Peptides against a protein of PDB entry 6RGO. Designs and how they scored, part 107

Target 1, 392 residues: chain A of PDB entry 6RGO
Amino acid sequence: MALKLLGFNQDATCFSVISSNKGVTIYNCDPFGKCFELEKSTSNDEELDFLVEMLFSTSLIAVVDKTIGASKRKKLKIVNTKRKATICELTFPHEIMDVIMNRKIICVVLKSDQIFVYDISCMKLLRTIDVRGEKLKSTSKFRNSEAVGDIGVRVSLSTDNNSILCYSSYSKSDKENAPLNDIVVFDALKCIQINVLPAVHQSNIVCIACSPDGMLMATASEKGTIIRVFKTIDTENDEPILVNEFRRGSRPSRISEMKFNHDNTLLACVGESDTIHIFALPVTTTEADANEDDTLQQSSHSLSSSINGLQYISKGLANRFGKIIVSKIPTQSQQRHVAYIKIPENAKYRIGFPKDTTNTIHICGEDGNYLVYSIPRNEVGPCTLVKSNTFD

## One batch from the design tools (peptide)

Design b1_p30_1_s4 (made by RFdiffusion4, then SolubleMPNN; from b1_p30_1, 13 letters changed)
Fold by OpenDDE base, seed 3:
Structure b1_p30_1_s4 (fold): chain B 392 residues (1-392), chain A 30 residues (1-30)
Amino acid sequence: as target 1 above (392 residues)
Amino acid sequence: SLLLPTINWTMSEEEALKEIQELLKEAEEL
């Protein structure tokens, strides 16, 4: 049977899949088993396509049927899985490309490069973000969106109640083909733009991950060779917004998903390559508890010294365009993975970090494997398989 | 005209919002 992965929920307690024969199935991770099924509405042998976003392990899901006709692709259903009933249906002017939620917010991304931000508690529209409209104030030419293939606005939302939304935006270049290589950081609750990171890559951003607390964001371009990690908020201490630069590989390969673990110590990435990469983030020890003696020689390789190569271009332009983060990070300061998982080259995988175990990663494949791995501590190497299950 | 999204409730808006609030409460207890 052809399986298509939809992904894990926010805390990796559940994952969703499309089965060609059944429709959408949601699996619980522990105990492993099917917890919900949405039957296909049609008997036709059409390739099933859905978006499903689940609110943690609750009975609340957001569903978009992308299988049949342009009209259904514009409809978001809010469903109670326990009742097997639709609560409401939202109809958008354009095809839905992505849906993301937490306990406070639903964000809906359209093919028109619009983001609709809703208060989940009342299903009221808080904000419409027009990612193109910010550019259109300068350039009157509506380029037909049809010719820009798989490259759309990417989003990520913090899983906490702070509801930090990170999204890709078009660079202010006068070129008609400006890349989606800027990042906007948005407080989705207050409906305020809190930061803009210009030109974080040379090419379009294809993957974004926000940390659970919204304090960090990871980005990858179409090349997928470099992953950058940024602070979402400028700290008063003149600390660089760019905190990490990781090398996934030397060969171009699309990254499909990235995730932080719940304590912001790890970043995982998956994509078209045969390898899930896991990177260690430096723990910013706040200087406070310097008192307790315990000689745990955690070799905090203080990356402090090598990041000095970010020449801040002068203070004066910063106010209107954001600090141009031209990463002239020397290729020598690019960290490699600390851990990895080998996966089949032709199988798409999704990743999730469970809340309770910071050194565990959940993965699921279109090959029908659900796998739990332990991440090695204090060594660079392969992850250890702890649990395996199969699904169909 | 900016075409705004439309909402269609499958029940009364009040009953639908009550059900959403019950599910959100379940999410806060996790």
Scores: peptide ipSAE 0.645, ipTM 0.954, DockQ to the pose 0.883
Fold by OpenDDE base, seed 1:
Structure b1_p30_1_s4 (fold): chain B 392 residues (1-392), chain A 30 residues (1-30)
Amino acid sequence: as target 1 above (392 residues)
Amino acid sequence: SLLLPTINWTMSEEEALKEIQELLKEAEEL
C-alpha cells in the first residue's frame, strides 16, 4: 500500500498519514493506535494528496484535499474529528501549499506566495502577507509564475502562544532571479514584522523550523549541507545573530523537515538522506542568573588534547552589501554532540519531539514504521531504539 | 482586485465559533 506521511502534531502525541485505501488516518503515539480516519470521498484510483494540520491532541484538524481538481486544492476545511463534521470551509484564490497552526493562529500558504494569517478563535483574517508584492516593489517586474518549480515560500510557526511566524522572502537583489533566501520574522498575533534576516543562504531556503518558544529559527537551503540557527527577535548592531551552524553532510541532499525539541537543546533534521541528524544546541543562559558569584575555582586542568577540531572558520556571511554576519559562536561550544538515526533509503520520514521527554524523538516512515528513539546526550553516536510499531 | 478568501459555515457562525472555542480550551488543558 502506498503511504504518504503528513507529519506529527506540535507535541508529537499524534501523527497523520495518507493511506491509498483508507484516506487520512491519524495515529496516537502512546498508547499506539488509530484515533481517527477520514474516509476517501471518491472511488477514483487517483493518487491521494492531502494537507492535514492537527491542533495538538484535540479533535480540531485543518484539512486540504489536494487530490481532486483545482477547486478543492483551494479549500481549507476545519473539522471536528469526534463528530466527523466540518465546522467551516475557507476558500482561497489560489492552491494551498501549506497550513500550520498553534492554539492562537492558523497560517495558510498559497501557491501565489501569499500567507493568510487567521485568529483561530474567531476564524478572522488578521493579515495577508504578499511575499511577491514586496519583491515587486523592489524589482518592478512580475516573474511569470511558470518557472517556480518546487521552490515556494516556506513557513514555520512557534507552538507557543507568542505565535512567532518565520517565512522565506525574496532578496532585494535587482536580478530578475532573486532567490527566496531572506527570512522574515513576524509576530502573527500583533501582525508586526519583528526582524528581517537577509541572505541567510546563497540559494533558496527550502526548510525552516521555529523553536517552540519562537526564540530560535533553523534554516536550510536547496543544498541541505549547512543548517543555520539564528535568534529570531534579538539582533546585534542591527545584524542577525547566528547562534549555530551545523553541517549535515558534504553531499547535497534536500532537507524536508527540521524540528527543535521542547527545551531548545536539540535540533533534528530529516530529508532525502538515509540519516536523521540530531544536533545539540548550546543552552543559551539568559544573562539573568549570572549574578550568583559562586567562585568555585575548579582548576580544570588544561588538557591540551590537540583534537584537530575542524576550525569552522566562521565564514562571515557576506551579504551583497558586504556586511559580514560575525558569528560570535563561543569557541568552547565546538564539541556539539551529534546523534543520528539510520533510515531506509528512499523512505520519507517525519520527525517529532514529545514534550515530556526531551531526550526522545518520534519518527514515522512511509514504510509503515513508527519508531521511538532515545537520544544520547553525552556522546556522539547512534540513537537507541526504545519502541517500534507498524501502521498501514 | 485581490480576491479575498471566503468562509462558509456549516452551522450558525455562533455555534461554529463556540465549538472551536471548546476545542481550543481542550488544547490549553494539555
Scores: peptide ipSAE 0.653, ipTM 0.956, DockQ to the pose 0.890
Fold by OpenDDE base, seed 2:
Parts: structure tokens; sequence; C-alpha cells
Structure b1_p30_1_s4 (fold): chain B 392 residues (1-392), chain A 30 residues (1-30)
């Protein structure tokens, strides 16, 4: 059957797929099996397209029918899967591009570059963010939205109750075609802007991941060669803090998804390449336990391990990006391990990190494979396959 | 006119919000 992946839920306990014959299917990861099916309402041979966002492993889902020609592309259904019933339907002025949620909020991204923030508990609109209108206050020049099919506002939300929303915004450049290369960090509960990270890439941002706790954010541009990790809230002298810069590869390749693990020790990325990459993040030791005397000699072994085009950028390149205060990346000599998973060429995969196992990753493919991998902790190398299941 | 989004409830708003609160409580216990 033709499968289209929708993704994992927040804790990687479930994933959703579109089956051309059945409609939307939700799978439980452990025990592996179907937990919900949304039947196709139309007998037409039209390619099905949906957005499905789950509230963790609960019966609450948000659904958008994005099928071409459907008048439903402006409608968000809140559904109880246990009752197989719609609770409410929200109708928007424009086509829905994305939906994200946590236990506190729902964010709805429109084709108009608007973000609607709702309190999930009462379905009240807390805020409308007009990303285009914010640009207009700074620059008189509109980008005509008609021509740019695949470049829109990107969003990511913390899975915790702090509800940190990260979104891409248009640079304040006087150019008519200003890129979506700024990031705004927003407290979605208080409806306040916390931070603005200007020009985090030279080209449009196409992928954003917020950490579960909302303290970190990863970004990738349309080139997908460099991934940057920033602090979301913390600033140094009112300037953004770059925590990490990773090179995914030497060749341009689109990144479709990135995720942090639950403890912010790993960042995974997937996209159009034959490889899922997993990067180790340095553990920020909080200052509290600095009392013990251990004079462990800083053997500066610069392991320039040229493993398959992954270059760790050493200290020297930080100086070329202007006023980004690269906080002195603490010379925590912790070797940044890189793990990888090989996937079939042209197979689309999604990734998820389970909450309880920080060194385990869940992946699923449009090839009908659900795979669980163990991530090596103290070495650079391939992940080990632990469990496999198939779905159709 | 700012075209605001509209909400249509399939039941009473009170019953719908009660059901949402029950599902949110299930999510807080995870």
Amino acid sequence: as target 1 above (392 residues)
Amino acid sequence: SLLLPTINWTMSEEEALKEIQELLKEAEEL
C-alpha cells in the first residue's frame, strides 16, 4: 500500500500514518499494534493528505483533512479516538499548514504565515501571531506568497508545561525576498516574546526542534549541511547563545525532522539522505557540584575523526558569524559522540525519543518498518537494532 | 474585518469542555 508518515507523538509511544486504502492509522509502539483507525470518508482515488497531532498516548487528537480539492483544509477537528467522535471543529480563514500541541496549548499555523495559539483546556484563542504583519511593521516590502510553495513559517513547541514556542520569522532586511531566517522564542502561556535570534542561517529555516524542557532549540536551513543549537531563554549581554554547531554532511540535503531526547543529551536528524544522524550534546553541569578537586589532565586529543564527511567544527570558525556571542563553549573535553542509522535511499523516515530510555530511538518508514535502535554512549558508530515491526 | 476562526461544538460547550478536561487529566497522569 502507499503509506505516508505523519510522525511520532511527543513521547514516541505512538506514531501515525496515512494508508491510501484505509485513511489515518495510529500505531502503539509497545506493545506494537493498531490503536486507532480513521476511515476514509471519500471513495475518490485522490491522494490522501492529513495533519494528525496527538496529545501523548491519550484519546485526544487534532485532525486536518488536507486532501487536494477538499474544502476541509481550513478545518481543525478535535477528536476523541475512544468514542470515535468529534468534540469540536475550528474553521480558519486560510489553509492549515501545521498543528502542534502539548498538555496546555494548541498552535495552528496557516498558509497566511499566521500562528493561532489556543488554551487547550477551554479552546480559547490566547494569541494570533502575524509573522508577515510583524515584518510589515519593519519593512514596507511584501513577499508575494503565491510563488513559494514549500517555504513557510516553521514552528516547534516544548512538550513540557512551560510551553516554549519557537517559530521562524522574516529577517528585517530591506530585500523584497527577505528569508525566513530569524527565530522568535515565545512563551505561549503568558503570550510574551522571550527572545529573538536574528539571521541564524543565511537561507530560509526549514526545520526547527525545541527541546522537551524548552531550554534548547535546533535549527536547519534549506541547505541542511549545518545544524545550530541555541539556548532559547538565556542570553549573554542581550545576545543569543550558540551552544552547538554540527555538520550533518558535505552535500546539501533537506532535513525534514529533528528531535532532542528527553534529557537534552542527544539531537537526532532525518531527511532526504540515506542516514539518520545522532549528535551528542555536552551536559551543562550546573555550577553546584564544582567543589571536588579532581585535577584530571586536559589531554587535548583533537580527534579529527573524518568519519564519512562529518566534520566537527573546532573553535576557530566561531569568529566569522558576527554578533552571535558564542558563549565560550565550555572546553568540556567531553568527546561529542556521533551515532548513525542507515535507512533505504528515497525512504521517508520519522524519528522519536521515548521518555524513559534516553539512549533509545524509535524510527518509522514509509516502507512499513517500525524500528527501535540502541544508541552507543561512549563510542562513535552505528546504532544497534533492538526491535523491529512491520505495518501496512 | 479580521476573519477570526470560528468554533463549532458537536455537543453543548459545557459537555465538550468536560470531555476535554477528562482527556487532559489522562495526559497529566502520563
Scores: peptide ipSAE 0.648, ipTM 0.954, DockQ to the pose 0.864
Fold by OpenDDE base, seed 4:
Parts: C-alpha cells; sequence; structure tokens
Structure b1_p30_1_s4 (fold): chain B 392 residues (1-392), chain A 30 residues (1-30)
C-alpha cells in the first residue's frame, strides 16, 4: 500500500499517516497503536493528500483535505477526534500549504506566501503576514508565481507558550527572482517582528526548525549541505548570532525536516538521503560556580570546543556581481554529525523527539516502520534501535 | 479588498469555543 507520512506531533507521542486505502490514520507511539482514523470520503483511486496537525496528544487536530478540487484545498477543519466531529471550518482565499500549532497559536501558510496567525483559544485572526507584500515595499519585482515550483514560504513555531514563529522571507535584492533566504523571527502572540536574519543561505530556504523554547533556529537551503543554527532573539552589535554551522554532506540533498530535542542539546535532520543526521549543540555551560571539592575523575571528554562566537559578519562582500556572499565561515568551524541512522534509499522518513528522553529519537517511514532509536552519548556513531513497530 | 478567511461553526460559537477550551486545558496538563 502507498503510505504518505504527515509527521509527528510536538512531543513525538503520536504520528499521522495517509494510507491510500484507509485515509488518515493517527498512531500512538507508546503503547503503539491506532488512536484515530479518518476514512476517505471517496471510493476513487485518487492519490490522497492531507495536512494534519495535532495539538500534542489531545483530541484537537487541524485537517486539510488536499485530494480533490481547489475549493477543499482552501479549507481547514478543526476536529475533535474523540467525538469524530468538526468543531469549525476555516476557508482561506488560497490553497493551504502548511499548518502548524501549539497551545496558543495556529499558523496557516498559503500558496500566496501569506501566513495567517490565529489565537486558538477563540479562533480569532491575530495577524496576516504577507511575505510577498513585504517584498514589494523593498523595490524588488514580484516573482512571477508560475515559476515557483517547490519554493514557498517555510515556517516553524516554538512548542512552548512564547509562540516564537520563524519564517522564510524574500531578500531585499533588486533582482526579479530574489531568493527566500531571509528569516524573520516573529512573536506570534504579541504580533511583533523580533528579528530579521538576512541572507542566511545563498539559495532559497527549504527547511526551518525552531527550538521548543523558541531560543534557537536551524535553517537549510535547497543544497542541504550546510545547516546553520542561529539565536532567534539575541543579537550581537545588531547582527545575528550564528551558534553552529553543521555539514550534512558534500553532495546536494534536500532536507525535508529538522527537529531540536526538548533541551536544545541535539538537532536532527532527515530528507532525500539514506541518512538521518544528529548534531550536538554546544551546551552553553552557564558558569555554575566551580565550588571546590569532589574528586570524581569521570573523564567526560566534553568536547568543549570553545567556538568563539563566529560573528556572522552579515557584511555580505558584494562580489563584482552584486551577490551578497554570505561570508564563507571557515570550513574548519563546520561540525559533522555526532550520530546517524541509516534509512532505506528513497524512503521518506519523519522525525520526532520525545519530551522525557532527550537521548531518544522517534522515526517513521513510508515503508511502514515506526522505529525508536537511542542516541550515543559519548561516541560518534550509529544510533541503537530500541523498539520497532509496523503500520499499514 | 483583503480577502479575509471565513469561519463556519458546526454548532454555536459559544459551545464550539467551550469545547476548544476543554481541549486546550487537556494540552496544558501534558
Amino acid sequence: as target 1 above (392 residues)
Amino acid sequence: SLLLPTINWTMSEEEALKEIQELLKEAEEL
């Protein structure tokens, strides 16, 4: 059967899939099993396409049926899974591309490069962000919408109540085809722009992850060779703070998803490659007062690579062609993965980090595998498979 | 004119919002 993965919820307690024969199925991770099923409305052998976003392990889901007709692709249903009932339906002017939520906010991304921000508690529209309209103000010609294949606005939302929204925006370049290579950091509750990270990649951003607390953001471009991690709110001399630069690989490969773990110590990425990569973030050792005494020699080789803050000098050396050259961070500062998982070639996987186990990762595949891996703490190497289940 | 999204409630807005608040409370207890 053809499976299509929708993803994990915010705490990786559930994941959702589309089965061509059944419709949408939501699985609980532990104990493993079906917790909800939404039957397909049509007997036709049409390729099912849905968006499903869950509010943690609750019975609140947001659903978009993208299977049939341009009108349905504009409708967001808020559903109570316990009652199997729609609470409300939102109709948008354009096709819905993405939906993300936390306990406070629903964000709806449209094909028009608009982001609609809702207060979930009252379903009131707090803000419409027009990413294209922001570009118009910057003298740059509109991208003709027709040439925008897989290139759209990307979003990520913090899972906490601070509701930090990170989204890709068009660079302020005078070029007709400005890339989506800026990031805007937005307080979704207050509806205030907090920060702008200009030209974080040379090409369009295709993947963004916000940390659960909203303090960090990871970005990847269409090349998927380099992942950059920035502080979201903090700046140094009004410049963005680059915390890490990770090398996934030397060959271009699309990254489809990235996730931070709940304590911001790990960043995982998955995509079109045969490998899930897990990177260690430097623990900012708060200066715990080094009080004197206890002798225990545990040789924790803390790779305290004191990465002196590489000021991402956003002073793009305009090359002779007016390209903002993102200053090549010295290749010596590029970290590799600390852990990895091998996955089948051409299998699409999704990733999630459970809240209570910071060294565990949940993954699920369109091959029908749900897998739990332990991440090695003290060595660079493969993750260890702890649990496996199958689904159809 | 900015084409605003529309909301269609399947019940009274008051009952729908009450149900959403109950589900949000479940989410805050997790």
Scores: peptide ipSAE 0.654, ipTM 0.955, DockQ to the pose 0.879

Design b1_p30_2 (made by RFdiffusion4)
Fold by OpenDDE base, seed 3:
Structure b1_p30_2 (fold): chain B 392 residues (1-392), chain A 30 residues (1-30)
Amino acid sequence: as target 1 above (392 residues)
Amino acid sequence: SSEEPENETEDPEKAIEEIQELLEEAEEEE
């Protein structure tokens, strides 16, 4: 059967898949098993396409049927999985491209480059974000969306109640073909723009991940060779907003998904390559607890890669406040993965980090494999397979 | 004005009540 992966929920307790014969199926990770099914509404052999966003382990899901006709692609359904009922239905002016949620917020991304921000508790529209802005309304002939397929606004939301929304935005270049290479950081609860990170890559951003606490954000471009990690908030201490730069590889390859673990110590990425890469983030030990004597030699190999070598020589891209966000980090200071998983080249995989086990990663494939890996702590190497299950 | 999404919910009040019940269940499981 052809499987299409939708992904893990926020805490990696569940994952969703499209089965060509059944429709949408949600699996529980532990104990492993089918927990929900949305039956196929049509007997036609049409390729099924859905968006499904699940609220943690709850019975609340957001569903968009993208299979049939332009009208259904604009409908968001909130579904109670226990009752198997649609409880809310919203029709948007344009095709829905993405849906993300947490306990407070739903964000709906449209093909029009608009983000609708809702309070989930009352389904009230808090904000419409127009990523193109008012100036482009006159000259934006809809890019014939046929030729520039997968380039749209990308979003990520913190899984915590702070509800930090990160999204890609168009650079201020007067060119009709401005890249989506800026990042905006937005407080979705307060409806306030916190920060703007200009030109974080040279090409369009195709993948964004927000940390669970919203303090960090990772970005990748169409090239997928470099991953950058940024602080979402400017700290008063003149600390660089760019905290890490990772090299996934030398060859261009699309990154489809990135995830932080729950303690912000790891960043994983997956895409078109035969390899899931896991990177270690430096733990910013706040200097406060230096006093307690206890000799626990947890050799946290703080790879204190001395980021101090950012010589200000390059005419760096200044933020709106004149701070240089992206200097050319010397290729020598680019960190590699600390761990990896080999996957089949022809199978799409999705990734998730469970809340309770910071050194465990969940992965699932269009090959029908659900796999749990242990991440090595003390060595650079392959992850160890701990558990495997199959689904159809 | 950006066209606001059309609410096609049959019973909006009941939908909000049911969303709130599902959110409360999510807070009790933590």
Scores: peptide ipSAE 0.530, ipTM 0.911, DockQ to the pose 0.859
Fold by OpenDDE base, seed 2:
Structure b1_p30_2 (fold): chain B 392 residues (1-392), chain A 30 residues (1-30)
Amino acid sequence: as target 1 above (392 residues)
Amino acid sequence: SSEEPENETEDPEKAIEEIQELLEEAEEEE
C-alpha cells in the first residue's frame, strides 16, 4: 500500500500513518500494534493528505483533512479516538498548514502565515500571531508574492507545561523577498515574546525543533548542511546564545524533522538523505558541583576523524557571524559523539525519542518499517538495532 | 477585524468537559 508518515507523538509511544486504502492509522510502539483507525470518508482515488497531532498516548487527537480538492483543508477537528467522535470543530479563514500541541496549548499554523494559539482546556483563542503583518509594519513594499511552494512559517512547541513556542519569522531586511530566517521565542501561556534570534541562517528556515523543556532550539535552513542550536530564553548582554553548530553533510539535503531526546543530551535529524544523524550535546554542568579538585589533564588528542563528510567546526569560524555573541562555547574538550542510522535511499523516515530511555531512538519509514535503535554513548559509530516491526 | 475561526461544534460545553477528561488522562501518565 502507499503509506505516508505523519510522525511520532511527543513521547514516541505512538506514531501516525496515512494508508491510501484505510485512511489514518495510529500505531502503538510497545506493545506494537494498531490502536486507532480513522476510516476514509470518500471513495475517490484521490491521494489522501492529513494533519494528525496526538496528545501523548491519550485518546485526544487533532485532525485536518488536507486532501487536494477537499473543502475541509480549513477545518480543525478534535477527535476522541475511544468514542471515534468529533468533539470540537473549528473552521479557519485560510488553509491549515500545521498543528502542534501539548497538555496546555494547541497551535494552528495557516497558509496566511498566521499562528492561532489556543488554551486546549477550554479551546479559547489566547493569541493570533500575524508573522506577515509583523513584517508589513517593518517593510513598506510587501509584494503579494504568493509564496508558491514548501516555504512557510515553521513552528515547534515544548512538550512540557512551560509551552515555549518557537516560530520562523521574516527578516526585517528592506529586500522585497526577505527570507524566513529569524526565529521568535514565545511564551504561549502568557502570550509574551521572550526572545528574537535574527538571521540565524542565510536562507529560509525549513526545520525547527524545540527541546522538551523549551530551553534549547535547533534550526536548519533549506540547505540542510548546518544545524544550529540556541538557548531559547537565556541571553548574554541581550544577544542570542549559540550553544552548538553541527555539520550534517557537505551536500545540500533537506532536513524534514529534528528532535531532542528527553534530557537534551542528543539531537537527531532526518530528511532526504540516506542517513539519520544523531549529535551529542554537551551537558551544561550547573555551577553547583564545581568543588571537587580532580585535575585530570586529559590530553587534547585532536581526533580529526575524517568520518565521511561530518566536519566538527572547531573554534575558528565563530568570528564570521556578526554580533551573535557566541558565548565562549566552554572549550570543554568533550568529544561530541555522533551516531548514525542508515536508511533506504528515497525512503521517508520520521524520528521519536521515548521519555524513559535517553539513548534509544524510535524510527518509522514509508517502507512499512518501525525500528528501535540503541545509541552508543561513548563512541562515534552506527546505532544498534534492538527491535523491528512491520506495518501496512 | 481578525477573522476569528468559526466554531462549528454542536455542543461546545460538552466538548470542553470531554477535553478536560482527556487532559486528566494525560496528567496521570506523568
Scores: peptide ipSAE 0.531, ipTM 0.912, DockQ to the pose 0.836
Fold by OpenDDE base, seed 5:
Order: structure tokens, then C-alpha cells, then sequence
Structure b1_p30_2 (fold): chain B 392 residues (1-392), chain A 30 residues (1-30)
């Protein structure tokens, strides 16, 4: 059977898949098993396509049927999985490209490069964000859908109640083909733009991850060779703070997903490569624990390669939004993964970090494997397989 | 004008009550 992975929920307690014969299935991770199944409404051998966003382990899901007809692709359904009932139905002016939520906010991304921000508690529209802005409305060249890898707006939302929304935006180049290489940080509750990170990559951003607390974001371009981690809110001299620059690999490969663990100590990435990469983030020691004098000379090779080399070349042309060109850190000073998982070539995998176990990662594949790995703490190396299950 | 999405919810008030119940279930699991 052809499986299509949708992803894990926010805390990696569940994951969703599309089965060609069954429709949408949600699996619980522990105990492992099916918890919900949405049957296919049509007997046709058409390739099923759905968006499904889960709200943690709750019975609330957001569903978009992308399989058949322009009307269904514009329709968001809120479903109670316990009742197997649609409780809310919204029809958007354009095709839905993505849906993301937390306990406070639903964000709906349209093919029009609009983001609709809803208060989930009352399903009221708080904001419509037009990422193209007024100038690009005239170039109604909808990118023809046939281009492999439709470069649309990417979004990520903090899983906490602060509801920090990060989205890709078009750079202020007067070129008709401006790349989606800016990041906007938005308070989704207050409907306020907090920050703008200009030109964080040279090409379009294809993957964004927000940390659970919304304080960090990871970005990857269509090249997928370098991952950058920024602070979301804080700025230094009105410039974005780059916390880390990671090298995934030397070969271009699309990153499909990135996630932080719940304590912001790890960043994982997965995509078209045979390897899931896990990177260590610097632990922000809060000043308080500095007092215990215990002289254990653990040679922590502080992989704190000082990111001293980021020359933001603000070419001082007087337009208020200077093109901050993020300088490339020299390849020798780029941090590599601390841990990795080998996955089958051409198998699509998804990743999740469980809340309770900061050194555990959940992964699932279109090959029908659900796998739990332990992440090594003190050495650079492979993750250890702890648990395995199969699904169909 | 941003084209507001059409609300095709059969019972909007009951839908909001049910969403609130499901959100409360999400807070008790933390």
C-alpha cells in the first residue's frame, strides 16, 4: 500500500498517515496503536492527499481534503475524532497549502501567499497576513502547479501559548522573482510583527522550525546544506542574532522537516537524504548554577566555534530595510551533527521529540516503520534504536 | 477587502462549545 506521512503532533505522542486504501489514520506512540481512522469518502483509485493538523493528543484535528475538486481544497474542517464528526467548516478564497495550530491559534496558509490567523477558542479571524503585499497583486501569475516543489510561504508556530509565528516572506528586491528568503516573526495573539530577519539564505526558504517556547527558529534553503538558528525576538544593534550555523552535508538535499526538542538543546532535521541529523545547541546556562565549584575537568570540547565571522554587510543604501547579507561562516567553523540516524534511501520520514525524554527522538517512515531512538549525550555517533513498531 | 472565509458550520454556537471542551481536555493532560 502507498503510505503518505503527514507528521507527528506537537509532543510526538501521535502521528498521522494517509493509507491509499483506508484514508487518514492516526497512531498513538505509547502504547503503540491506531487511535483514529477517517475512511476514504470515494472508491476511486485516486491518490489521496490530505492536510491533517493535530492538537496534541486531543480529539481535535484540522483536516483539508486535497484529493478531489477545487472546493474541497479550499475547505478547512475541524473534526472531533472521538465523535467522528465535523464540528466546524470554513471555505477559503484559495487552495489551502498548510495548517498549523497550538492551544490558542490556528494558522491557515493559502496558495495566494495569505496567512489567516484564527483564535481557536472562538474560531474568530484575528488577522489576514498578505505576504505578497500590495505590489505583487498585479502579477497574478499563479506559479503553474506543475513546477516540482511549489515554493510557497512556509510557516512554523511555537507549541506554547505565546503563539510565536515565523513565516517566510519575499525579499524587498524590485525583481519580479524575489526569493522567499526573509523571515517575519509575528505574535499571533496580539497580531503584531515582532521582528524581520532579512535574507537569512541566498535562495528560497523551504523549511522553518520554531522552538516550543518561540525563542529560537531554524531555517533551511532549497539547497539544504546549511541550517541557521536565530533568536526570534532579540536583536543585537538592530541586527538578527545568529545563534548557530550547522552543516547538514556537502551535497544539496531538500530538508522537509526540522524540530527542536522541548528544552531547546537539540535540533533534528530530516529530508530526501539517507540520514537524519541531530545538532546540539549551546545550553544557555542561567547565571544561578555557576556556584558549584566541582572541578571535574571533563574536557568538554566546547564546540563553541565562536561565530565571530558573521560580517553582516549592510550595504548602506538609504532604504530603511538594509539588505543584511548573512555572511557564510567558513566551512571549517561550521558545526556538524552530534548524532545521526540512518534511514532507507527514498523513504520519507518524519520526526518528533517527546516532552518527557529530551534525549529521545521518535521517527516514522512511509516504509511503515515507527522507531524510537536514544540520542548519545557524551559522544558523536549513531543513535541507538530503543523501540520499533510497524504500521500499514 | 480580504475575502473573509465562508462559514459553512451548521451550528456555530455548539461548535464553539465543543471546541472549548476539547481545549479544556488539552489543558488537563499537562
Amino acid sequence: as target 1 above (392 residues)
Amino acid sequence: SSEEPENETEDPEKAIEEIQELLEEAEEEE
Scores: peptide ipSAE 0.537, ipTM 0.915, DockQ to the pose 0.830
Fold by OpenDDE base, seed 4:
Structure b1_p30_2 (fold): chain B 392 residues (1-392), chain A 30 residues (1-30)
Amino acid sequence: as target 1 above (392 residues)
Amino acid sequence: SSEEPENETEDPEKAIEEIQELLEEAEEEE
């Protein structure tokens, strides 16, 4: 059967899939099993497409029917899965491209490059962000919308109540086809722009991940060779703080998803390559007061790679062509993965980090595999398969 | 004028009550 993966919920307790024959199915991870099914309303052999965003383990889901030819691609449904009932229905002016939520906020991304920010508790519109309209205020010409390729606004939301929204924006370049290579950090509750990270890549940003606490953000471009991690709120001399630069590979390969674990110690990425990469973030050792006593010689080989080089992303060296170039961090400071998972070539996988087990990762594939891996902490190497289940 | 989304919810008040009940379930899981 053709499966299409929708992804994991925020804490990786559930994942959702589209089955061509059944419609939408939500699986519980532990104990493994079906917890919800949305039956296919039409007998047509049309390729089903849906967005489903689930609020943690709750019975609250947001659903969009994106099936080609469906008039419903503009319609958001809030569904109670226990009752199997639509409780709220909103129709947007344009096709819905993405939906993300936490306990406070729903964000709806449109094909128009608009982001609608809702208070979930009352379904009240707090803000409409017009990412194209921000570009008009810059002297830069609109990107002709006819380049209907995979290049749209990307978003990520913190899973905490602080509700830090990170989104891709158009650079203030005089070029007709300015890339989506800026990041805006937005307080979704207060509706305030907190920070702007200019030209974080040379090409369009295609993947963003916010940390659960909203303090970190990871970005990847169309090339998918370099992942950058920034602080979201903190700045140094009014400049963005680059925490890490990771090298996924030497060959271009699209990254489809990235996630932080719940303690911000790991960043995972998945995409079109045969490999899920897991990177270690430097634990900012808070100076825990080294009170003296207890002798236990646990040789935690902390891979404290002393990245003493906080390389300031100095305001881009204006190369001879006025381009803000993110100062190329010397290739010597680019970190590799600490762990990896091999996946089938051309299989789409999704990733999730469970809340309680910071050393495990959940993955699911369009091949019908749900897999739990243990992440090695003391060595660079493959993850160990702990649990496997199949779904159809 | 920003094109505001159309609310096609049959009972908006009951929908808000039910959303609040489901959000309380999300706070008990923390």
Scores: peptide ipSAE 0.539, ipTM 0.914, DockQ to the pose 0.819

